Peptides against a protein of PDB entry 4HTP. Designs and how they scored, part 169

Target 1, 231 residues: chain A of PDB entry 4HTP
Amino acid sequence: SQTVASHVPFADLCSTLERIQKSKGRAEKIRHFREFLDSWRKFHDALHKNHKDVTDSFYPAMRLILPQLERERMAYGIKETMLAKLYIELLNLPRDGKDALKLLNYRTPTGTHGDAGDFAMIAYFVLKPRCLQKGSLTIQQVNDLLDSIASNNSAKRKDLIKKSLLQLITQSSALEQKWLIRMIIKDLKLGVSQQTIFSVFHNDAAELHNVTTDLEKVCRQLHDPSVGLSD

## One batch from the design tools (peptide; made by RFdiffusion4, then SolubleMPNN)

Design b2_p24_5_s3 (from b2_p24_5, 10 letters changed)
Fold by OpenDDE base, seed 4:
Structure b2_p24_5_s3 (fold): chain B 231 residues (1-231), chain A 24 residues (1-24)
Amino acid sequence: as target 1 above (231 residues)
Amino acid sequence: MREKLEKELEEKLKEREELLKEAE
């Protein structure tokens, strides 16, 4: 079955997240998220106009926006150090070079930007001059690859994990990789609370999530912002 | 491979735009 996520570029989500992060006020952050969500819902209605009882929802995006609430995927088994080594290899960075050392020593401020401890930001600056300006992945494809990583981690298939990671990296811009890293590490640093995200999505979303702890159920049951839990 | 993926994405985007226009 066709999904909204199969038609939405991952770049669109990343651009939205970047706007949210850069916004100073809560209201601006909410606006950017709302615009993305409204666009998603509009397209959902168009895509599924002639279909009843679809299982498609905002879940593919929501699980990337709130990765700490992911319960369907098993653990990725990926740490910053692993990513650092992978980038050094992939980009053919000199091991004793400035950029390699920045990635490996991401917790120590080695640069002027004060991004110590934020591996994704450090990676972004290393990747920016070396990677594509525009990625080619959809949200669905990103989720499929992340599912593959989690599954293969559980199966201890390191080679297949690497393959999926390489596919993610090679098909993503520096900005998209910044956000992808944050999704994998499960810390987006948006400056907006989980509660705010839920409240914008649906008035009853926080309550339903508190009861079910199932992000997919929240997205499916509360897909329509006008239909509440008591309805 | 990249060109193929870019083309596929462009086709998906076009389909999305067409579907959105039909819903208007």
Scores: peptide ipSAE 0.057, ipTM 0.672, DockQ to the pose 0.829
Fold by OpenDDE base, seed 2:
Structure b2_p24_5_s3 (fold): chain B 231 residues (1-231), chain A 24 residues (1-24)
Amino acid sequence: as target 1 above (231 residues)
Amino acid sequence: MREKLEKELEEKLKEREELLKEAE
């Protein structure tokens, strides 16, 4: 079925997340998230104006913004070391070269950026001069690929995991890959709490999530910010 | 309406990317 997520570029989400991360103040972080959310809701209304009983919601985006709350998708089985090796192979980096060593030893970076322990940032700087400026994936496609990875991890199909990862990587900018890595590792480093994200989404979102622990249900039931749990 | 919104999203994306490049 037609979804908002099938029309929203993953790059748009990543740009929003980047702005949130770079913003120092809570208010500015909230503003960037609110703008993305409002745009999503507006697009939803337009897309589904002639359709009843739609199940489409903000869930496809929310599960990427709050990946630690993911309950539908099983574990990816992907760690930083695996990604490092994959990038070294894919980018044909010299094994004894500085970039390969940066990826493998991301916990002790020798660089000036001070990004110790943040693999996604290390990867970003390695990828920036080597990948496309603009990605081509939608939020839906990203979620589909992540679903594939999780499913194949459960099935112990390493070859198919690699295939899906390669598709993600080859169709994403360095910035998109930075955020994709953080989504997979489940640490976005946005500088805003889960409570703040829920509060911006809907006044009752935190309460409903505390009871149900179901992020999709939260997004679906509280899609309209003007309709509360008691309504 | 959808086409209009898609165009708006594309423009927003371009604007965001431009702003990010300027901030780097």
Scores: peptide ipSAE 0.024, ipTM 0.572, DockQ to the pose 0.049
Fold by OpenDDE base, seed 5:
Structure b2_p24_5_s3 (fold): chain B 231 residues (1-231), chain A 24 residues (1-24)
Amino acid sequence: as target 1 above (231 residues)
Amino acid sequence: MREKLEKELEEKLKEREELLKEAE
């Protein structure tokens, strides 16, 4: 069956996250998230207009927005050092070059931008002049690739992990990769709390998540903002 | 493969836009 996530570009989510991060005020951050969510729900209603009992929900996006709450997907086994080495190889960066050293020594403040310790931002600046302007992946495809990475990590299939990472990287813009890295590392730095995200999604979302700890159940049961837990 | 994926994405985007317009 068709899902909303199969029709939403990963770039759209990343653009929303970028707007949220750049916004200074809580109200503006909430507005950007709400606009994305409302658009998602509107498209869901249109896509599933003639179909009852669909399992489709906001879960594919929510698990990327709140990656620290992911429980279905096992650990990726990916750290910044692995990504640094992969980028050096993929981009054919000189090992003793400035960009390679920036990636490997991301914790050391060597740059003028004050991005020390934020690997995703350092990677962004290295990738920006070298990567595609527009990615080709949907949210569904990103989740499928991330599922593959987690599964292959559990199975200790390093070559297949690399293959999936290469697919993600080669089909993503620098901005999309910035956010993808943050999703993998599970630190989006949005400047908005989980409670705020849940409150915007549904009034009962935080409560249901506290009880179930199941993000998919939260997204499915509380898909309609007008229908509460007691209904 | 990239060109194919880009075309598929464009088609999905078009479908999304059409469905959203129809729902309005």
Scores: peptide ipSAE 0.023, ipTM 0.570, DockQ to the pose 0.870
Fold by OpenDDE base, seed 3:
Structure b2_p24_5_s3 (fold): chain B 231 residues (1-231), chain A 24 residues (1-24)
Amino acid sequence: as target 1 above (231 residues)
Amino acid sequence: MREKLEKELEEKLKEREELLKEAE
């Protein structure tokens, strides 16, 4: 479909999130998010130059940045232990090997990096030497696959869930998978609050979300940062 | 315009990927 999300690589979002996470100050974190958002809006304007009243918005990205606010798709039914087992299988890791044990026992400190309890980081280091350097998925494709996972979870179609997960994994870099895992688990660890994300997106975003609890409506109605709810 | 923006995004992605590699 003709959406911004269909043209933006998932890797682009992930690199932005990585920069945000690594930034120490709130101002730097905000800057990185704003740059991504501004680029998105610019692309939107170009893509939809000859079209009015489009429903396309920042929503496809926002729902990945604030996955805890997802209301459109239901639960994935995926936990860290499931992912660990999947990676062990997919990567053909020895079950008694160091990497398999790291994934299974991700809560226990195994090294000097202090990544204990952060499954996504543990997975990242295991995946880094084994995965593609660059992924091929767009933000839209990631959302489509996540929609599939949620839908199939509701339908108890475990085979199809695995299929979609494999598509995500095989078409993603280690870094992209790190963030994908965090999106699925719904904890990005960005070090910036939800309120800050909303405030950067639009001054009225937090208020509108508090009333509607609809992230898509927030993104659509407040697409233009210069146009408020009362305008 | 779209094509130009797509190219720009691809270039930015590549740049960011390289920067991330250097930071590892």
Scores: peptide ipSAE 0.025, ipTM 0.565, DockQ to the pose 0.049; fails the geometry check

Design b2_p24_5_s4 (from b2_p24_5, 9 letters changed)
Fold by OpenDDE base, seed 1:
Structure b2_p24_5_s4 (fold): chain B 231 residues (1-231), chain A 24 residues (1-24)
Amino acid sequence: as target 1 above (231 residues)
Amino acid sequence: SREELAKELEEKQKEREKLLKEAE
């Protein structure tokens, strides 16, 4: 079955997240998220115009925006050090070179950029001059690859984990990789709270999540902002 | 950014191809 996520480029989500992060005011952050959400809902209505009772929802995007609330997908088993080593290998960076050392020592402040402790930002600056390929992944494809990583981690298949990571990296721009890293590490640094995201999505979203702890149920049951939990 | 994100991803892929040709 076709889903909205299968049509929305991952780059679209990443650009929205980038705008949210760069916005200083809470109101601007909310506006960017609302615009993405409204566009998603509008496209959903068009895509499913002739189909009733679909299970498709905002869940594929929401689980990437709020990765801390993921309950369906098991742990990735991926840390910053693993990603650093992978990038050094993939980009053929000299191990004693400046860029390799930046990735490995991401916790220590280097230079004037306040990016210490933010591996994704450090990786972005290393990738930016080296990544010329446009991203081609949809949100659905990103989730499929992340599912593969989690499944293979559970099965202790390290080689297959690496394979899926390489697919993500080689099909993503530097900006997309920045946000992908943050999704995997589960720290987006958007400057907006979970409660704010839920409140923009639906007035009853926080309440339903508190009861069910099921992000998919929240997205499915409260897909229509005009239909309340008590309706 | 890179061509302003390809001119906003070609205007959100021309509004997802104008909402699949107005949901034909």
Scores: peptide ipSAE 0.529, ipTM 0.924, DockQ to the pose 0.190
Fold by OpenDDE base, seed 2:
Structure b2_p24_5_s4 (fold): chain B 231 residues (1-231), chain A 24 residues (1-24)
Amino acid sequence: as target 1 above (231 residues)
Amino acid sequence: SREELAKELEEKQKEREKLLKEAE
C-alpha cells in the first residue's frame, strides 16, 4: 500500500528539523513543525482520496521526530564511536588527521564552533565537503533501513548492520546525516518539548500517549485534528 | 545553503505533483 512516507523525501523532514533547531522562540519552532504536519495531512488526503480506512498516518515521521519514544524498534546498538570509525573508513580519512581526530574525540573541544559533545554537528562539518549535496532517500526508506539495523542488532549480524548504515550514509547529504545521527542516538536537540510536539499534533495526543505509550496508535487515532479522543 | 536546499527541494516536488494532479 502507498504511504505518505514513501513520497516525502527524508531531506524535507531534515530541513524542517534544521529550521526548528535554528529558531530561537517557541512560537517559531511550532510554526515550522505545524507547516510540515499540515503539508503531510494535506498530501495524505490527496494520496488516499479514493481509499477509505487506510492505516497510513504521521507515524513514520513522528517516530523520527520523537525517537526517544520509539517502542516498535529494538535498540540499534550504535554509538558515536562506532559511527566515527565507520566514517573514517568510508571517507578514507587519515587516522592521525584533523577530521578523524575530531570524530574520535568529539567530546573534546576542537575548533571554533563549540560543538564539543555533539557528535552529529562534528560529523556534519566533516561530511559537508565530502558528501552528496542532495540525498535520495524517502522517509519510508529511512525507516526501512533503521528497522533493518535494529533487527540485525538483535540478531547480532554486524555485517548487515554495516550494510544498512552504508546505504544510509552514501545516499544522504551531510545535513541529512546530521539528523540521522541524532535520530539514531535519540537526541534531536530541537529545543522544543515533547509536550509541545504533541500539542501541535493534536490536543489529545499527550493524554493518549500517556495512557498507551504507543506513538502509532496516537498518530492513527488522532490523525484528524478535528476528531477528539472522546469522539 | 546548497542552493537553498535545491530551491526548497524543487518546491517540495512541486507540491507533490500538485497533490497528485488534484487527486485525479
Scores: peptide ipSAE 0.525, ipTM 0.925, DockQ to the pose 0.192
Fold by OpenDDE base, seed 5:
Structure b2_p24_5_s4 (fold): chain B 231 residues (1-231), chain A 24 residues (1-24)
Amino acid sequence: as target 1 above (231 residues)
Amino acid sequence: SREELAKELEEKQKEREKLLKEAE
């Protein structure tokens, strides 16, 4: 069966996250998230118009927005240093060059942007002039690749991990990779709390998550904002 | 920026192809 995530470009989610991050006020951050969510639900209704018994939900997006709450997918085993080395290789950066050193020493303030300690931002500026302007991945495809990474990490298949990472990287824009990195590292720096995200999604979402700790159950059971836990 | 992300991602893919041609 078709899913909403198979139709929504990863770039759409990333652009939303970028807007949220750039927004200064809580209300503005909430607005951007709400717009994405409402669009998702509207498309879901259209896609599944004649099918009431579907398991499709906001979960594919939610697990990327709240990656620290991921429980289905095991650990990636990926750190900033691994990504740095991968980018140096992929982009054929001189090992002693400025950009390679920025990636490897991301904690040291060496750049002009003041992004010390934020690997994703450092990577973004290195990637911006070197990668695709627009990515080709859907949210579903991103999740599939991330599932592959986690599975292969568990199996200690480093070569296959690299393969999946290369697929993610080569099919993503610099902006998409910025957010992908943050999803993998599990630090989005949105400036909005988990509780706020849940409250916007559904009034009962925080409560259900506190009880079940199952993000997919939260997304499926509370898919309709008008239907509560007691209904 | 980037032509406003390719014109807001082609107006959200023409509103997901007009919500799949109004779900027909």
Scores: peptide ipSAE 0.526, ipTM 0.925, DockQ to the pose 0.189
Fold by OpenDDE base, seed 3:
Structure b2_p24_5_s4 (fold): chain B 231 residues (1-231), chain A 24 residues (1-24)
Amino acid sequence: as target 1 above (231 residues)
Amino acid sequence: SREELAKELEEKQKEREKLLKEAE
C-alpha cells in the first residue's frame, strides 16, 4: 500500500533510535525523535497531497518505538534463547566457540564491553563482522514480517516463523538487527519515557492513549500536532 | 559510521525523491 512506512527504510528509524540511545540529555534525545517525526509528517504531506482523508499515520513507526504498547498483533513467542539458537545455526557458529557461547550465555559478563544481560548488544557485536552493511527493508516490510511472526505463532507454525525471521535477519544490517531484537523483546533502552515520546508526538497523545489504549487511534487522530482532541 | 550511514541513507533518499518531485 502507498504509505509513508512503505517509503521509509527501517535503517532510518534504527539510526534515529541509535542517536537517541547515545544521547545523554533528555533534550537531545527529544531532538532526535522530533527530527524523525517532523520528517515523517513532512513526507506524509507530500505523499498524500491530493488525498485529505487517509488512514496513514505515524503508527507503523510508533508501534516499533513503543513495542510494549502493541495491541494489534499478538505475542511473537520469541525469547533471547530462541534467537541465540537461530543465529548460531544461521551463521554456522561453532557450538563451543566464543561467539556461540556469548549468545547463549548473554547474561554472563564476558569482560569486554560490559553488555551482560543485553542480548541485542551481544548479538550486534557477533553480527557486525558477518552481515551486510546496509539493510533493504522498509518500516512497512518490517511490520509485515512481524505481523507474520505473530500470526504464525498463534497458529503454531514454527516453520513459517523461522522463515519470516530469516527474512528479517538476512535483509538487515547488524545495527538494524540490534534494534529489531529490542523491538521483539519489547525493550528499546532508549532512556526516554513513554510519556516523553507521547508528549513530543502530540500534547494530547498520552491522554488519548490512556483512554483508548489504541496506539493507531492515537497516531491517526493526533496526526496533526496543531489539531487537538476537541478540535 | 557505515559510510556516514550510507551518507545519511542517501541524503534521506534524496529527501524522499525531492518529496516525490515536489508532490507532482
Scores: peptide ipSAE 0.532, ipTM 0.926, DockQ to the pose 0.194

Design b2_p24_6_s1 (from b2_p24_6, 12 letters changed)
Fold by OpenDDE base, seed 2:
Structure b2_p24_6_s1 (fold): chain B 231 residues (1-231), chain A 24 residues (1-24)
Amino acid sequence: as target 1 above (231 residues)
Amino acid sequence: SEEEELRKRWEEKIKKIEEENALK
């Protein structure tokens, strides 16, 4: 079945997240999220016009925006050290080179950027001069690849994990990879609380999530902002 | 701006689907 996520470039989500992160004020952060959400809902209505029993929702995006609330997808088994080694290999970085050392020693302050401890930002700067300017993945494709990683981690299929990671990396811009890394590590650093995201999504979202801990259920049941939990 | 471009992409995407729906 057709989903909104199959039509939305991952780059567009990343661009939105980047704007949210860069915004200083809560109101501006909320605006960027709201605009993306509203666009998503409008497209959903158009895409599913005259279709009944639609299960499609904002869930594919929400689970990437709030990755710490992911309960359907199991653990990736991926940490910064693994990604560092993968990038060194993939980019053929000299092991004793500046960029390789930055990735491996990401917790140690190096340079003037103040990005110590944020692997995604360090990776971004290494990737920026080396990656494509535009990615080709949709939100659905990203989720499919992440599902594959989690599944293969559970099955202890390390080679298949690497394959999916390589596909994500090779089809993503530096900016997209920055956010992808943060999604995998489950720390987006948006500067807005979970409560704020839920409140913008739907007035009853926080309550429903507190009871169910099911992000998909929250997204489906509260898809329409005008329809309350009690309706 | 990147924000305006993103908005335009959404608008174009929605418009395309609406046009397709109108032809059905």
Scores: peptide ipSAE 0.532, ipTM 0.918, DockQ to the pose 0.856
Fold by OpenDDE base, seed 5:
Structure b2_p24_6_s1 (fold): chain B 231 residues (1-231), chain A 24 residues (1-24)
Amino acid sequence: as target 1 above (231 residues)
Amino acid sequence: SEEEELRKRWEEKIKKIEEENALK
């Protein structure tokens, strides 16, 4: 079946997240999120025109925006050290070179950017001169690959985890990888609260999530901002 | 701007699907 997520480039979500992060004011951050959400809903309505009983919702995007609330997908088993080693291998970085050392020692970088403790930002600067300018993955494809990683982690299939990670990395820009890393590590650093994200999505979203702790149910039941929980 | 380009991509995507729906 058709989904909005299968039509939305992952790059477009990342661009939105980048704008949210760079915005200083709460109102501006909210505006960027609202614009993306409104566009998503408008496209949903067009895509599913005259279709009944669709299960499609904002969930594919929401679970990437609020990855700490993920309950469907199991743990990735991926930490910064694993990613550092993978990037060193993939990019063929000299192990004793400055870029390899930056990735491995991300908590105490020697660089000028002051990004201590932010692995994603350190990775971004290493990747920027080495990666594609534009990625090719949709939000759906990113979620499929992340599902694969989680499933293979549970099954202890390390080789297949690496395969899925390589697919993500080789088909993504440096900016997309920055955000992908943050999604995997579950820390987006957007500067906007979970409550704010829910409030923008739907007036009843926070309440429903507090009761169900099910992000997919929240996105499905409250897909229409004009239809409340009691309706 | 990048923001304007993103907006245009959404508009074009929506327009395309609306046109396809109109032909059905």
Scores: peptide ipSAE 0.539, ipTM 0.919, DockQ to the pose 0.853
Fold by OpenDDE base, seed 3:
Structure b2_p24_6_s1 (fold): chain B 231 residues (1-231), chain A 24 residues (1-24)
Amino acid sequence: as target 1 above (231 residues)
Amino acid sequence: SEEEELRKRWEEKIKKIEEENALK
């Protein structure tokens, strides 16, 4: 079964998120999200033109945009310190070197960028000169890898967790990894509220989520912005 | 712009699917 997520590069989501984060003001942030969503829905309609009964929805993207609302996937068991150590190993960074210390001591300001406490931003600058310019992962592939991480964390299979993380890292740009880290840590720092995201998605989204706490159900049932819960 | 390129990618993606649908 083909999904929209299998056709959408993760890079495109990250680019959208980057624009949202950089935008000043609620209106501009909303515009960027709406444009991505509208494009997604339009592609969905084309992809599923002759198939009315599909389970495909915006859920694969929404669960990455609102990772704190994830309920299907179990905990990753990944923190900043683990990622720091992984990057030091993967990038073969000297442990006493500047970049390794930045990753390990990300909470302490070391420069003028004001990125103290934001591990993803610290990682971004370390990764930028060392990573691919463009990633190759789709949104579906990212979710599959994240599912693997969560499943293997539950199963206490650390080796397989590392394998999936390496796949994510090696197939992602520095910018994509910045956002991936934020998704894993569950803090995107977009500057827009959960309620705003839901309101843009569908007028009834917040209400349905409050009742069901099921993000997939929200995305599926309210896929069409013109069709309400009572319709 | 990056925004324009993103929009273009979506349009091309949709167009491709539409063409495939027309051939079926």
Scores: peptide ipSAE 0.537, ipTM 0.918, DockQ to the pose 0.868
Fold by OpenDDE base, seed 4:
Parts: C-alpha cells; structure tokens; sequence
Structure b2_p24_6_s1 (fold): chain B 231 residues (1-231), chain A 24 residues (1-24)
C-alpha cells in the first residue's frame, strides 16, 4: 500500500524543520510548516485518488515533528552519551581528540559556536565534513528504523539497536542526523509550540488530541482541514 | 533557493502522480 511518507525524502522534512528553527517570527515559522503540510495533503489527494478506505495521513511526519506525543512507539533507550560513543566508534575519532571530547562533554562550552548543551548541533559540526552530502532515506524508512529501535529496546536487543542506528546515520547527511538526534531525544527546538502546530494542522486538532491523546487518530480524522469533528 | 528547490520537488512529485492517474 502506497503512503505519502514512502515518497517524501527525510531530507525534505529536515530542510523544513531547519527553516522553521531559523525563522525569527511566529508567522514565518508557521508559513514553513503550512507549506509542507499543504504539499503533503495535495500529494496525498493525488496519490490516493480513486482509492477508498485510505488510512494514510500526516501521522508519519507529525510523530517526528511532535515526538513528545509519541504513544505507538515505545522508548528508544537512547541518550546523548550513547550516541556520542557510537559516533566516536563509527567515525573512528581519537578518544582524546577535540571532536570526541566535544561529543562526550557536549554540555560544557568547548568551542566558539556557543552550542553547549545542544548535542545535536555539536554532532552536526562533527559530522558535516564526514558524512554524505545527501541522505537517501524516506520518512517512512526513518520511521521503520525508529520502530525497530524501540522494539529492540523493549526486547533488550542492544546489537539490533546498534544496527538500526548505524543504518540511520550512514544513510543520512549531517543535517538529517542533527534532526534525527533531536527526534530521538524528543527536543526539536523549533521555537513554535505544540498548540501552534496543532492549530495550523486543523482547528480541532488540539481538542481531539486532548481527549484521545492519539496522534495518529488526530491526523487521520482531521486529515481534511475543511472537515471538522462535528461533521 | 533551497526553499524553491523543495517546492519544485513537491510539484514534480505531484505532477508525476497526476500524470499516472490520467493514464488510468
């Protein structure tokens, strides 16, 4: 079964998130999100034209944009320290080298960028000269890998967790990894509230989520912005 | 710009699907 998420590069979501983060005003942040959402909906309509009983929705993207609201996927069991060690190993960074120390001591100011406390940003600069220019993963593939990580964490399969993480990072650009890290850690730092995201998505989204706490249900039931809960 | 490129990718993606739909 075809999904919008299977056609959308993860890089495009990351690019959108990057623009949102860099935007100063609320209005500009909203514009970038709205444009991505509108494009998604338009593509959805085209993709699923002449198909009935479609369950596809914005959920695959929404759960990455609002990772704190994830209820389907269990905990990853991944923290910054684990990622730091993984990157040091994967990139073969000298243990006492500048970059390794930046990753391990990400909370301490070590450089001129002022990125202390933001592991994802620190990782970005370490990865930028070492990673592929462009990633190859779709949003669906990213979610599949994240599902695998969560499932394997629950099953205490550490080796398989590492395998999925390696697949994610080896197929992602530095920028994509920055955002992926933030999704895993569940802190996107977009500068826009959950309420704003919901309000842009659908007028009834916040209300439905407050009642159901089911992000997929919100995305599916309120897929059409012109159709309300009472309709 | 990067924004324009993103927009273009969406447009091309949608166009491709629409063309496929027109053939059905």
Amino acid sequence: as target 1 above (231 residues)
Amino acid sequence: SEEEELRKRWEEKIKKIEEENALK
Scores: peptide ipSAE 0.537, ipTM 0.919, DockQ to the pose 0.839

